# Peptides against a protein of PDB entry 5HDT: the designs that were tried, part 54

Target 1, 163 residues: chain A of PDB entry 5HDT
Amino acid sequence: MVVKTFMDMDQDSEEEKELYLNLALHLASDFFLKHPDKDVRLLVACCLADIFRIYAPEAPYTSPDKLKDIFMFITRQLKGLEDTKSPQFNRYFYLLENIAWVKSYNICFELEDSNEIFTQLYRTLFSVINNGHNQKVHMHMVDLMSSIICEGDTVSQELLDTV
Target 2, 163 residues: chain A of PDB entry 5HDT as posed
Amino acid sequence: MVVKTFMDMDQDSEEEKELYLNLALHLASDFFLKHPDKDVRLLVACCLADIFRIYAPEAPHTSPDKLKDIFMFITRQLKGLEDTKSPQFNRYFYLLENIAWVKSYNICFELEDSNEIFTQLYRTLFSVINNGHNQKVHMHMVDLMSSIICEGDTVSQELLDTV

## One batch from the design tools (peptide; aimed at target 1 A56)

Design b2_p30_5_s1 (made by RFdiffusion4, then SolubleMPNN; from b2_p30_5, 17 letters changed)
Fold by OpenDDE base, seed 4:
Structure b2_p30_5_s1 (fold): chain B 163 residues (1-163), chain A 30 residues (1-30)
Amino acid sequence: as target 1 above (163 residues)
Amino acid sequence: SEREEELKKRAREAQKYIKEHREEYHSIFE
C-alpha cells in the first residue's frame, strides 16, 4: 500500500526519496486530488502529509499554485473528522496528527495565497470540532491553528475576532 | 531559513513517533 510506503520512508533515505519522487508528484495531480472516490482522496491526503514530512523542508512541489491546491485539498479532507463514528475516522486522525505535528501548513507562509489557505483551514476545523472528539484530536486542532496564528500575520484580524 | 529548520526538525520528530508506533499506524490502513 502506497500510504504505508511513505509512512515508513525515512527522511534521510535520499535514494528512496529520489525513487519515489515521481510518485509523489503524481499523487498531487488533478487525477488524484479530484478523484471521485472519497476513500482514495483520504489516502492521497495521508500520503501527501507524509510526503511533506519526508521531504521537509523542501517539498517536491515547486509550483505555488500546486502547493495551494494540495493544502486546500488536505483541508477539505479534514472535514471527515466530523464523524467520530466513521470507520475511516482513524485515517482522518492520522492525517490530522501528522500535519499538526509536522506543521506542514507552515510551508504556506511563503505563498501569496496563504491567507486563503489558513482561513479555510480554520473554518474547516471549527466546523468539525465537537465534544465527541477526544483530547488528542482537540489538542491537535488547537495546536495546528495556534501555531499558524503565532507564526504569521496572514490570517485576517476579522477572522481572529470572530472565532 | 529558521522556519525551514524548524520544519525539518518537526518532521524528524514526527518520523520518530511514527516509527515507534508503526504497527498501530499500519493497522489503520489495513
Scores: peptide ipSAE 0.734, ipTM 0.967, DockQ to the pose 0.904
OpenDDE base, seeds 1, 2, 3, 5: peptide ipSAE 0.126, 0.732, 0.024, 0.733; ipTM 0.645, 0.967, 0.482, 0.967

Design b2_p30_5_s2 (made by RFdiffusion4, then SolubleMPNN; from b2_p30_5, 18 letters changed)
Fold by OpenDDE base, seed 4:
Structure b2_p30_5_s2 (fold): chain B 163 residues (1-163), chain A 30 residues (1-30)
Amino acid sequence: as target 1 above (163 residues)
Amino acid sequence: SEKDKKLKERAKKAQEYIKKNREKYLSIFE
């Protein structure tokens, strides 16, 4: 699986990073972001999360519009965290844990529509959080949201009022 | 930039954590 390839990839492996660069770009295409299969979209999101990790601090996506689409896409996938009994929950957890560790959303501060991205992220997380989630899930959600508040100089008061 | 350095550092720590728990994460995608 492609997801395993990126999961195992090392940031220091320049040759491998170059080899899979085109695949990374392809995974961000509308074909995959708008794929009709929910499970495929989840796997794509996991790959994208690892791509941000592997290529940090330089994500291979140069278009601000594309970056926005990617993070809005990842945000939509996080809705899957709501059902803790789902067979796919552990994959949704992988996505959450990855983006919480890397704090990849922080690169969105350079985007003009950063507030829209962060607003949707917060709304999504608040909509899915429930008492069925264990402590680790809660910690990742809080850590992810807190990092944006603490590091953001461009976060609007409107967003802060929503939290 | 300083932000880039911090991002890279976080990514490195994430990588180390993933490697440490590699078998766990591989089983998730079996």
Scores: peptide ipSAE 0.703, ipTM 0.962, DockQ to the pose 0.908
OpenDDE base, seeds 1, 2, 3, 5: peptide ipSAE 0.700, 0.685, 0.695, 0.701; ipTM 0.962, 0.959, 0.961, 0.962

Design b2_p30_5_s3 (made by RFdiffusion4, then SolubleMPNN; from b2_p30_5, 16 letters changed)
Fold by OpenDDE base, seed 4:
Structure b2_p30_5_s3 (fold): chain B 163 residues (1-163), chain A 30 residues (1-30)
Amino acid sequence: as target 1 above (163 residues)
Amino acid sequence: SARDEELKKRAKERQEYIKKHREEYHSIFE
């Protein structure tokens, strides 16, 4: 499974990073980002999260518009965290844990539309957070948001006021 | 940059954690 391939990939393995670069790019295509199957989209999001980890600090996606699309896509997938009883919850958790741990969204500060991305992220997280989530989920959500706020000099005051 | 170094560091830490718990993480996607 592709998700496991990226999961196991080491960021220091330049040969593998080069080998799977085209796949990484392909996963960010509209075909996958707009895939009709939500389970596929979740898997794609998990792959993308690991891709951000593997290629950190620079994602292999050179287009700012593409990066925006990807992060907006990932943000939409995080809505799946709302249902803690879902059979796929662990996969949604994986997504959250990974992007929070790696601070994947922090590369968005280089994007002109970073504030839009962060705003949507915050809105999504606040919309799905509930008392059914365990401490780990809550911590990752908080970590994800706080890591962005900590770089507040590049975050709009409007966004800061909404948190 | 400082951000780049932190991202590299966190990515490395995450990788090590995934390795340590590889079977657990793989089971998520079975």
Scores: peptide ipSAE 0.766, ipTM 0.970, DockQ to the pose 0.908
OpenDDE base, seeds 1, 2, 3, 5: peptide ipSAE 0.766, 0.765, 0.764, 0.766; ipTM 0.970, 0.970, 0.970, 0.970

Design b2_p30_5_s4 (made by RFdiffusion4, then SolubleMPNN; from b2_p30_5, 15 letters changed)
Fold by OpenDDE base, seed 5:
Structure b2_p30_5_s4 (fold): chain B 163 residues (1-163), chain A 30 residues (1-30)
Amino acid sequence: as target 1 above (163 residues)
Amino acid sequence: SAREEEAKKRAKEAQKYIKEHREEYHSIFE
């Protein structure tokens, strides 16, 4: 499975990073980002999370518009955290844990539409967060949001109103 | 840059954690 391939990939393996570059680019295509199957989109999001990890501090996506699409896509997938009893919850957790640890959204600071991305992220997280989530989920959500606030040069009023 | 170094460091830490929990994480994608 592709998700396991990226999961097991090492950042120091330049040969593998080059080998799977085309696949990484393909996974970010509209075909996958707008795939009609929710489970497929979740798997794609998990792959993208690991891609950001593997290629850190950079990303293989050179287009700012594409990066925006990707992070907006990932943000939409995080809505799946709302149902803790879902069979796919652990996969949503993996996504959250990964992007929170890696701080994948940090590369969005260089994007023109960073405020839009962060606003949507905060709205999504606050929408799904509830007392039914365990401590780890809460920690990752808080860590993700806090890191953006702390490392950002500016915070829009819209974002402040969301928090 | 400092940000880049920190980003790479965190990514490697995450990788280490994933490797330590490889079987668990692989199981959720079966």
Scores: peptide ipSAE 0.700, ipTM 0.960, DockQ to the pose 0.937
OpenDDE base, seeds 1, 2, 3, 4: peptide ipSAE 0.701, 0.697, 0.694, 0.697; ipTM 0.960, 0.960, 0.959, 0.960; seeds 1, 4 fail the geometry check

Design b2_p30_6 (made by RFdiffusion4)
Pose (drawn by RFdiffusion4):
Structure b2_p30_6 (pose): chain A 163 residues (1-163), chain P 30 residues (1-30)
Amino acid sequence: as target 2 above (163 residues)
Amino acid sequence: SDELHERFLKARKANDRPKRTLDELLDDFN
């Protein structure tokens, strides 16, 4: 249910944002990022993605250490894109479609461990892509990775090598 | 579907940044 309200919420709705702001900060808790249940991490990942969409360009989570935990957590969930036969695939696709549209990973440009995050992101995307994915999956991955290069400060040799 | 893409577009526009020049990219790629 929380996924639906965060999905349908708008950047304009200042009222609903101030109301759900405390829940948005809570969903990033370590209880969720490390929950052993695959279905829970997926739902939380979709919420954190819209939470970044709704509150842009000013995200609610300010702690860099915590901000790092979130985007690495999201990258681990993008591994679910590989199983195109799973009933949960369309939810992983929504996660990919969202962070691609929103450019949420660009928040990591200011983090000290940005290169590790972007490198692990690139490796993951190139390791999950297969003949089961339609062109929309390919398109969203390019949109996601293109923004990091075009709008980033630099490209390390390590990140360039993953391509 | 259109309403969702309008909400995505808003966040995309809010997160737009200046892009690097071609010469800055070529320095990193060569």

Design b2_p30_6_s1 (made by RFdiffusion4, then SolubleMPNN; from b2_p30_6, 15 letters changed)
Fold by OpenDDE base, seed 4:
Structure b2_p30_6_s1 (fold): chain B 163 residues (1-163), chain A 30 residues (1-30)
Amino acid sequence: as target 1 above (163 residues)
Amino acid sequence: SKKYKERLEKGREAMKRPKRSLEELLKFFS
């Protein structure tokens, strides 16, 4: 399956990275980003997170508009973290842990609409965080947000006021 | 930029944690 392929792929597997480049590009198409099935969208988000992991520190997506669409899409999937009893929670956790570890959202600093992306990310995380989350979930949420604030070169005052 | 690549490289190395990565993989397919 596609999700397992990217999950198992090593960051130093140059031949595999080249082989699956077209698939990575295809997964970012509107067909997948706007897929009607919620579970499919979650799997797509996990794949995209792994793609950012595999191709770090670069991304195979060269279009700023496409990158914006992807991160706005991933942000929307993070809403699923709210229900800790969901059968899909482990996959939502996987998504969160991955993007927190890789610091994937830091790619957005290169985008003109970075403030919009970060604002939506923070709003989403603060909307889903609750006392039912274990410490690991909280740590990853904090790591994700703090990395952007503390390590970003161009964080606007407006974004800081939003936090 | 240099700083940008350094930030992502730190995350890249963090994901190489084999023990934790394996656990999350197993949970993903449980």
Scores: peptide ipSAE 0.239, ipTM 0.841, DockQ to the pose 0.073
OpenDDE base, seeds 1, 2, 3, 5: peptide ipSAE 0.066, 0.119, 0.125, 0.210; ipTM 0.733, 0.761, 0.758, 0.800; seeds 2, 5 fail the geometry check

Design b2_p30_6_s2 (made by RFdiffusion4, then SolubleMPNN; from b2_p30_6, 21 letters changed)
Fold by OpenDDE base, seed 1:
Structure b2_p30_6_s2 (fold): chain B 163 residues (1-163), chain A 30 residues (1-30)
Amino acid sequence: as target 1 above (163 residues)
Amino acid sequence: MEKYRKRLEKGREAMKRPRRSQEELDRFLS
């Protein structure tokens, strides 16, 4: 299982980082980002989240356009948090928890389209957040959103309007 | 940009610490 490979990877092992670099790059291909299977896309998102965790503060993806695509992709997967009764909810939670702790979206501050990415993230989170979520989910969502607002040099009006 | 790098490093280190029980991980993999 590819997802387990990155879940268990030693973040400090340069040998492993080098070994699985090509796999990380491959997982960000359009083949996976646009995979027709929703469950596959979720697993891909989880892998990508782990990749950002492992390679932080850097990312193996050198193209700004690719980075944008990836984070927009991850954002789209977060909509799955809406169904707390889904058998895949644990994986959606895994995704949320990872990006909330790592703050991988902070990579986007280096992108020209950062505000677009953050806006979509906020729209997505606010679209799914509800009282059906437990406190941990709420905490991660709030933490994720707050960190971007507080750490950003500027917040666009569009983002403020979204909040 | 440096402040963002530092934040990412902190997050990375935070994830090294036990955050999920083995049971939670098992649920993910099941």
Scores: peptide ipSAE 0.412, ipTM 0.875, DockQ to the pose 0.061
OpenDDE base, seeds 2, 3, 4, 5: peptide ipSAE 0.113, 0.249, 0.268, 0.064; ipTM 0.767, 0.820, 0.837, 0.725; seeds 2, 3, 4 fail the geometry check

Design b2_p30_6_s3 (made by RFdiffusion4, then SolubleMPNN; from b2_p30_6, 18 letters changed)
Fold by OpenDDE base, seed 4:
Structure b2_p30_6_s3 (fold): chain B 163 residues (1-163), chain A 30 residues (1-30)
Amino acid sequence: as target 1 above (163 residues)
Amino acid sequence: MEEYKKKLEKGREAMKRPKRSKEELLKFFS
């Protein structure tokens, strides 16, 4: 139900964005980010991706620590892209596609720990990328990483070693 | 810092033109 709500939400509808703000905040709670069910966490990640899409270029989350937690959470979910034969792969693809299209990780440039987030993202993407992925998946992964590199002023040595 | 927000705006605009229909998207979460 929540997934459909944010998927259907118009990005330019200020009324809806205000109406579902509390729901967006609730989805970022530790209850959901640390949910024991892997499938639930994936759905939460998809919702969060849509939330970033809807509220871009801003984010409804005011705490830098919370934003970091969210993006680290999303990054962990991207590990599911490795198994191309998984029944949940389409949802992982949705997550990747959304994040790549919206360029949501660019929000992290406001965070002090942006390099840590980007490093983990790159490590994750390189760990899951394989020849079983189609061209679209590869394109989204490259686009996601390129957007961050082009915007970043400084990159940690750890990130450079990963790339 | 202003430029990253511009990227976000461009991304948001790009997402307004989805490559798949609403019905197709809903299949992933049915």
Scores: peptide ipSAE 0.445, ipTM 0.838, DockQ to the pose 0.071
OpenDDE base, seeds 1, 2, 3, 5: peptide ipSAE 0.239, 0.249, 0.233, 0.164; ipTM 0.820, 0.820, 0.780, 0.776

Design b2_p30_6_s4 (made by RFdiffusion4, then SolubleMPNN; from b2_p30_6, 16 letters changed)
Fold by OpenDDE base, seed 4:
Structure b2_p30_6_s4 (fold): chain B 163 residues (1-163), chain A 30 residues (1-30)
Amino acid sequence: as target 1 above (163 residues)
Amino acid sequence: REKYLERLEKARKAMERPRRSLEELLKMLS
């Protein structure tokens, strides 16, 4: 699939949903999720986050296993937030800002392995939080974590121990 | 649910279109 064709048009939300359906499926393939280039994986995560923004509150994926793979993938990319001096930090910030604003991880509540996903997210965020982050980064991290706690139905003991 | 939808709408309007991320991805792959 040629991704370039999606960039040449100004579209409203409904047109975007139709146009990006095939792109959403393509970006969730192992080719992109397991791409050897770290910067490519970051941009893939940003594109996936944008797709979730477009389709929110729904998702274009029907497979629970695929959704789990995607969110575990996004979680792994968030490790890049640790280095505030990285040339790619602004893209990591974009990823964090997007998923925090949209509350993208709330889609995971319908998944059987939701607690595993949330546990890994919390462990990742706590591992990268440092005093070098500005207030906006901290606010997005807190907003993302608190939204899951406040809107979740059940929380496993493992997740409680992580917090 | 209504409060959640309102929040999503505000977030959607405040955020960039996916075009920027896609363009950057294409540049990395080319």
Scores: peptide ipSAE 0.299, ipTM 0.789, DockQ to the pose 0.037
OpenDDE base, seeds 1, 2, 3, 5: peptide ipSAE 0.153, 0.251, 0.190, 0.283; ipTM 0.763, 0.776, 0.804, 0.789; seed 3 fails the geometry check

Design b2_p30_7 (made by RFdiffusion4)
Pose (drawn by RFdiffusion4):
Structure b2_p30_7 (pose): chain A 163 residues (1-163), chain P 30 residues (1-30)
Amino acid sequence: as target 2 above (163 residues)
Amino acid sequence: HEEEVAELKELFEEWNASRPDDDVSIKKYS
C-alpha cells in the first residue's frame, strides 16, 4: 500500500510530503536494507526510488554514509531484472524505469565512494541484460548510465572498462 | 583514455539529444 501512495504522490503535494517525510526517512532503515525477505527489499527499493522522485532536487536523507547504503542496496535489487519469467519482474522493471527517469544516482556525484557505486552499477546492468529484455529495458539502462557520464565530473579508467 | 572518454561522452550526448520530450515536467537530479 505504501508503494502505491508513493507511486501516485506528486512533487507538488507539499502537504502529503511533510506528512509522509518521517516514513520516508524510516524506510531507509537498516532493518529494511538488509531484510532477509526478497519481497520486502523489492518493495522498499521501489519506495526509496519514488521518495527520491518526490523530493527532488532536495532528497530527505542527508547522511552520506546512509545515502551510500541506499544506492548500493538498490544496485543489489537490480539483479532481479535478470529473471524475466518471475512474477516480480514488472516490479523490478518499475524500479529500473524510475531511477532511470529521475536520474537518482546522480546524487552520488558528491559522495566519496561515487566511483565504487557507479562501477558496481555498470557491472550489474551488463551482467543482467539478456535476450529476455525488450528495448525499453535497454533504453532505460542507457538513460541511467548516460547521465552519470554526461553530467558527472569525470570517468575513471575502471568505470570506462566496465563498458 | 581521454580520447575514449570523449567518444563515449559524445555518443551519450547524441543519444540524449534523440530522446523525446517528457509528457510531465518534474525536478530531477543533476

Design b2_p30_7_s1 (made by RFdiffusion4, then SolubleMPNN; from b2_p30_7, 20 letters changed)
Fold by OpenDDE base, seed 2:
Structure b2_p30_7_s1 (fold): chain B 163 residues (1-163), chain A 30 residues (1-30)
Amino acid sequence: as target 1 above (163 residues)
Amino acid sequence: MKEKIEELRKKMEEYRASLPPPEKEIKVFK
């Protein structure tokens, strides 16, 4: 009975993950990544971040091209952190907090274009960081960048020039 | 178009609300 219960629980867990995977695939489509509405794109980014959180430490996507598109997309959304008075700032904060906590960008180390992704991330973060951000925002930004530097095998000259 | 976008936002919010809440200790990517 206990074994069957555990098996059923494991099966249920896998079924739930499978359900989320299907949704994840849809959210990563060009339809959503290139959606014309800025608020929709932000929400998509948050959902993608949640998906990475749920599947950690396993990546829910295996296509290098798709992963690159996703993280470049998320990076573009982080530009919205610049305006701390925006009505959507809390969602941008959530996005930052999530990806910093989960260390989702570390998935990119396996990608051929990892340096490009990290460079764009750092450029974006440094472009939006300002004295108006509270300590928590600064902390998450530092944690995100520090994690990548600490776990990266190499740092490109372009990335060094950005920092 | 605005109505369709709002419907999409609502669906996505419902999805996010259905996700497990963040745990104090979560698995991370390394």
Scores: peptide ipSAE 0.169, ipTM 0.628, DockQ to the pose 0.189
OpenDDE base, seeds 1, 3, 4, 5: peptide ipSAE 0.147, 0.146, 0.151, 0.160; ipTM 0.670, 0.686, 0.650, 0.663; seeds 1, 5 fail the geometry check

Design b2_p30_7_s2 (made by RFdiffusion4, then SolubleMPNN; from b2_p30_7, 19 letters changed)
Fold by OpenDDE base, seed 4:
Structure b2_p30_7_s2 (fold): chain B 163 residues (1-163), chain A 30 residues (1-30)
Amino acid sequence: as target 1 above (163 residues)
Amino acid sequence: MEKRIEELRKKMEEYLASRPAPKVKINVFK
């Protein structure tokens, strides 16, 4: 239900957004974030990305700790972008496309550990990027990273050095 | 619950295969 609900929901459905807020919160639980099945985790990440898309520009998660957990979780899933021939690549692409377009990581600027999150994101993206990726993937990766640099007034030198 | 997750996975796969291109204008985070 959750997957279907969030995939089909748009940003203008305010009533549905309120109705399914609890579902969004439950999706960010440790049960899902720490699920032993990697395919499930990818699915969860996609759903979380959809949640951010739907609720943008407001995140339904208010806890800084939870937000950190979510974005660290999403970052870990992005490692799957490395294998362009994976049958799950379409989901990884969806995840990347979504978070790049929505600029969901910009939520992290409000977090105390934003630099840690961004550093891990950049390290992950640079570790997985390869010549097998088509132009769209490259574009989304660049857009994602560039957005953070452009929007961030205070970015660690370590992060800047990675660019 | 695992069964449900598997069902959701399949639905997502179908969705991803058939979903339209992203909308040109949507709300974004800043």
Scores: peptide ipSAE 0.149, ipTM 0.676, DockQ to the pose 0.205
OpenDDE base, seeds 1, 2, 3, 5: peptide ipSAE 0.077, 0.079, 0.117, 0.148; ipTM 0.640, 0.652, 0.695, 0.548

Design b2_p30_7_s3 (made by RFdiffusion4, then SolubleMPNN; from b2_p30_7, 17 letters changed)
Fold by OpenDDE base, seed 1:
Structure b2_p30_7_s3 (fold): chain B 163 residues (1-163), chain A 30 residues (1-30)
Amino acid sequence: as target 1 above (163 residues)
Amino acid sequence: MEKEIEELRKKMEEYLASRPAPEKSFKVYK
């Protein structure tokens, strides 16, 4: 994968480019990914999702280990989608909407543990989906899962059993 | 370092509060 600099991207405003240039170096650290505050972790996840959005179609990070940590982290945050009445639900919705639209999990196809990541993602999505979710939430979940199935060269039997 | 972290947190919150809605012009990963 090739990493682009923010200044070479035309998709987002200059303010966003400058902001995330500073943030991107820190947000993937253990300090943020393992922050004890659940709301801070959600905030971090949303910002990470936006970093991926801004860098698209080029991944903002090149380290396979770091990318794995990030996507496993984002997957864990998606558990918060279960409670549709939570005051933080709108941010959980944004996280889902962003990753579905940008297709950021497609970066994981280049990782050795891609099937593990996708399996955890699918299990999480199926565990949190409920009747309280509106059509938009369901659409984003389906779009996300369908995209991965359609674009994946190989899918593990475990993942197929989950779907 | 702690001061820097707090500044980053503040910037994250401000950005998320003011970010535009998603647009179809967004580039995507494949």
Scores: peptide ipSAE 0.333, ipTM 0.771, DockQ to the pose 0.215
OpenDDE base, seeds 2, 3, 4, 5: peptide ipSAE 0.307, 0.245, 0.313, 0.304; ipTM 0.755, 0.705, 0.741, 0.734

Design b2_p30_7_s4 (made by RFdiffusion4, then SolubleMPNN; from b2_p30_7, 18 letters changed)
Fold by OpenDDE base, seed 2:
Structure b2_p30_7_s4 (fold): chain B 163 residues (1-163), chain A 30 residues (1-30)
Amino acid sequence: as target 1 above (163 residues)
Amino acid sequence: MEEEIQKLKQKMLEYRASLPEPLEEIKVYK
C-alpha cells in the first residue's frame, strides 16, 4: 500500500478520504492544537488546511466549537508570516496560499462566532503584512480578506475597524 | 486511538520532510 500524506491527496480520492477521516478528526484534537512545539503547531495547521482542501466543499468537522478552535488556531499560526527570512516561511506561505485558495474560512460563516474569527484573522494579517512580502503573499492576503468581505452577509463594526 | 495518533504523527513527519508546492485548481468553499 502506498503511504500518502494529506498534502499528496486530492479532492476526488473518495476512498482515501474515507480512509483518513479518523486521522483527520484526531488531528483536530487538543493534543495537537495545544502542542507546545511551534514547529509542530505549524505542521498541524498545514495539515488542517489540507484537510479542508481535500474535503471541500464539505468539511469533515461538524462541531461549531471544534471548527472555531481550528480556525482560531490556524489564525494564530499565520503570525509566523511576519518573518520572511524564517526557515519555516515556506510552510507559512503554504498555509496562507491554501486557505486563500480553498476559501476555507468561508466555513466560519455558519458559526455563531464568525465575526470574532474574521476579526482575529484580519488583525493578524494586517499585523504581519510588511514590505518584505512579495507580490504573491500580498495577493493571497488580499484574496483571503476580499473573499470574506464579498461573501459575508454581515460585517461587524469591529471587523470594519481592522480594515 | 493511540495507535492512530502515532500513525498520524508519522504522516506529519513525512509531511514535514516534504516541500510545499503550489496548489492546483480545486473546489472551494462558498
Scores: peptide ipSAE 0.301, ipTM 0.748, DockQ to the pose 0.215
OpenDDE base, seeds 1, 3, 4, 5: peptide ipSAE 0.299, 0.295, 0.268, 0.291; ipTM 0.748, 0.734, 0.727, 0.730; seed 1 fails the geometry check

Design b2_p30_8 (made by RFdiffusion4)
Pose (drawn by RFdiffusion4):
Structure b2_p30_8 (pose): chain A 163 residues (1-163), chain P 30 residues (1-30)
Amino acid sequence: as target 2 above (163 residues)
Amino acid sequence: SEELAEEHAEEIREERREEKEEEEEEEEEE
């Protein structure tokens, strides 16, 4: 249910944002990012993605250490894109489609461990892509990775090598 | 970079408004 409201919410709705802001900060809790249930981490990942969409360009989570935990957690969930036969696939696709459209990972440019995050993101995307994915999956991955290069400060040799 | 982030966020708000208006027009036509 929380996924639907965060999916349908708008950047304009200042009222609903101030209301759900405390929940948005809470969903990033370590209780969720490390929850052993696969279905819970997926739902939480979709929420954090819209939470970044709704509150852009000013995200609610300000702690860099915590901001790092979230985007690494999201990358681990993108591993679910590999199983195109799973009933949960379309939800992983929604997650990919969202962070690609929103360019949420560009928040990491300011983090000290940006290179580790972007490198692990690239490796993951190149390791999950297979013949089961339509061109929309390919397109979203390019949109996601293109923004990091074009709008980033630099490209390390390590990140360039993952390509 | 700040200006680009603001323009990107505005673009998302406009697209969502337009999609909502199109859905209302389809419902009126039905």

Design b2_p30_8_s1 (made by RFdiffusion4, then SolubleMPNN; from b2_p30_8, 16 letters changed)
Fold by OpenDDE base, seed 4:
Structure b2_p30_8_s1 (fold): chain B 163 residues (1-163), chain A 30 residues (1-30)
Amino acid sequence: as target 1 above (163 residues)
Amino acid sequence: RKEKRIEHAKKLKEERKKKKEEEKKEKELE
């Protein structure tokens, strides 16, 4: 129910955005980010991705540390893209497609630890990318990485080394 | 950068509307 709620929610649905704000905040709690079930964490990541879409251009999360935690969390979930035969692959694809389309990571440029976040993202993407992925997956990965590079004023040496 | 995010958010909204309309039409044709 929760997953579908955020998936179906529109950016201009102000009443719903207000109504589900507390839920959005709760989903970013350590309880969910550190949930022991891998599938639950993936669902949470998808919800968070939708939340970033819904509340764009801003996020309901005001704490820089929380934002960092969320994006590091999402990045960790992207490791699941490695197994193209996984029953959860479609959900991992959804996550990737969403964050690439929304450019959700671009809010991280306002964070002090943006370079760390982006580096971890790139490292993760390069670690999971393989020839078994279809063109759409590759495109989303490239779109995600290129959009961040294009938005950045400077590319850190660490990021350059990752590429 | 915030301006770019604002512009992109608008674009996302428009694209989503278009997608929903297309999906609705497709469902109506089925």
Scores: peptide ipSAE 0.495, ipTM 0.835, DockQ to the pose 0.864
OpenDDE base, seeds 1, 2, 3, 5: peptide ipSAE 0.474, 0.480, 0.478, 0.482; ipTM 0.825, 0.828, 0.828, 0.829

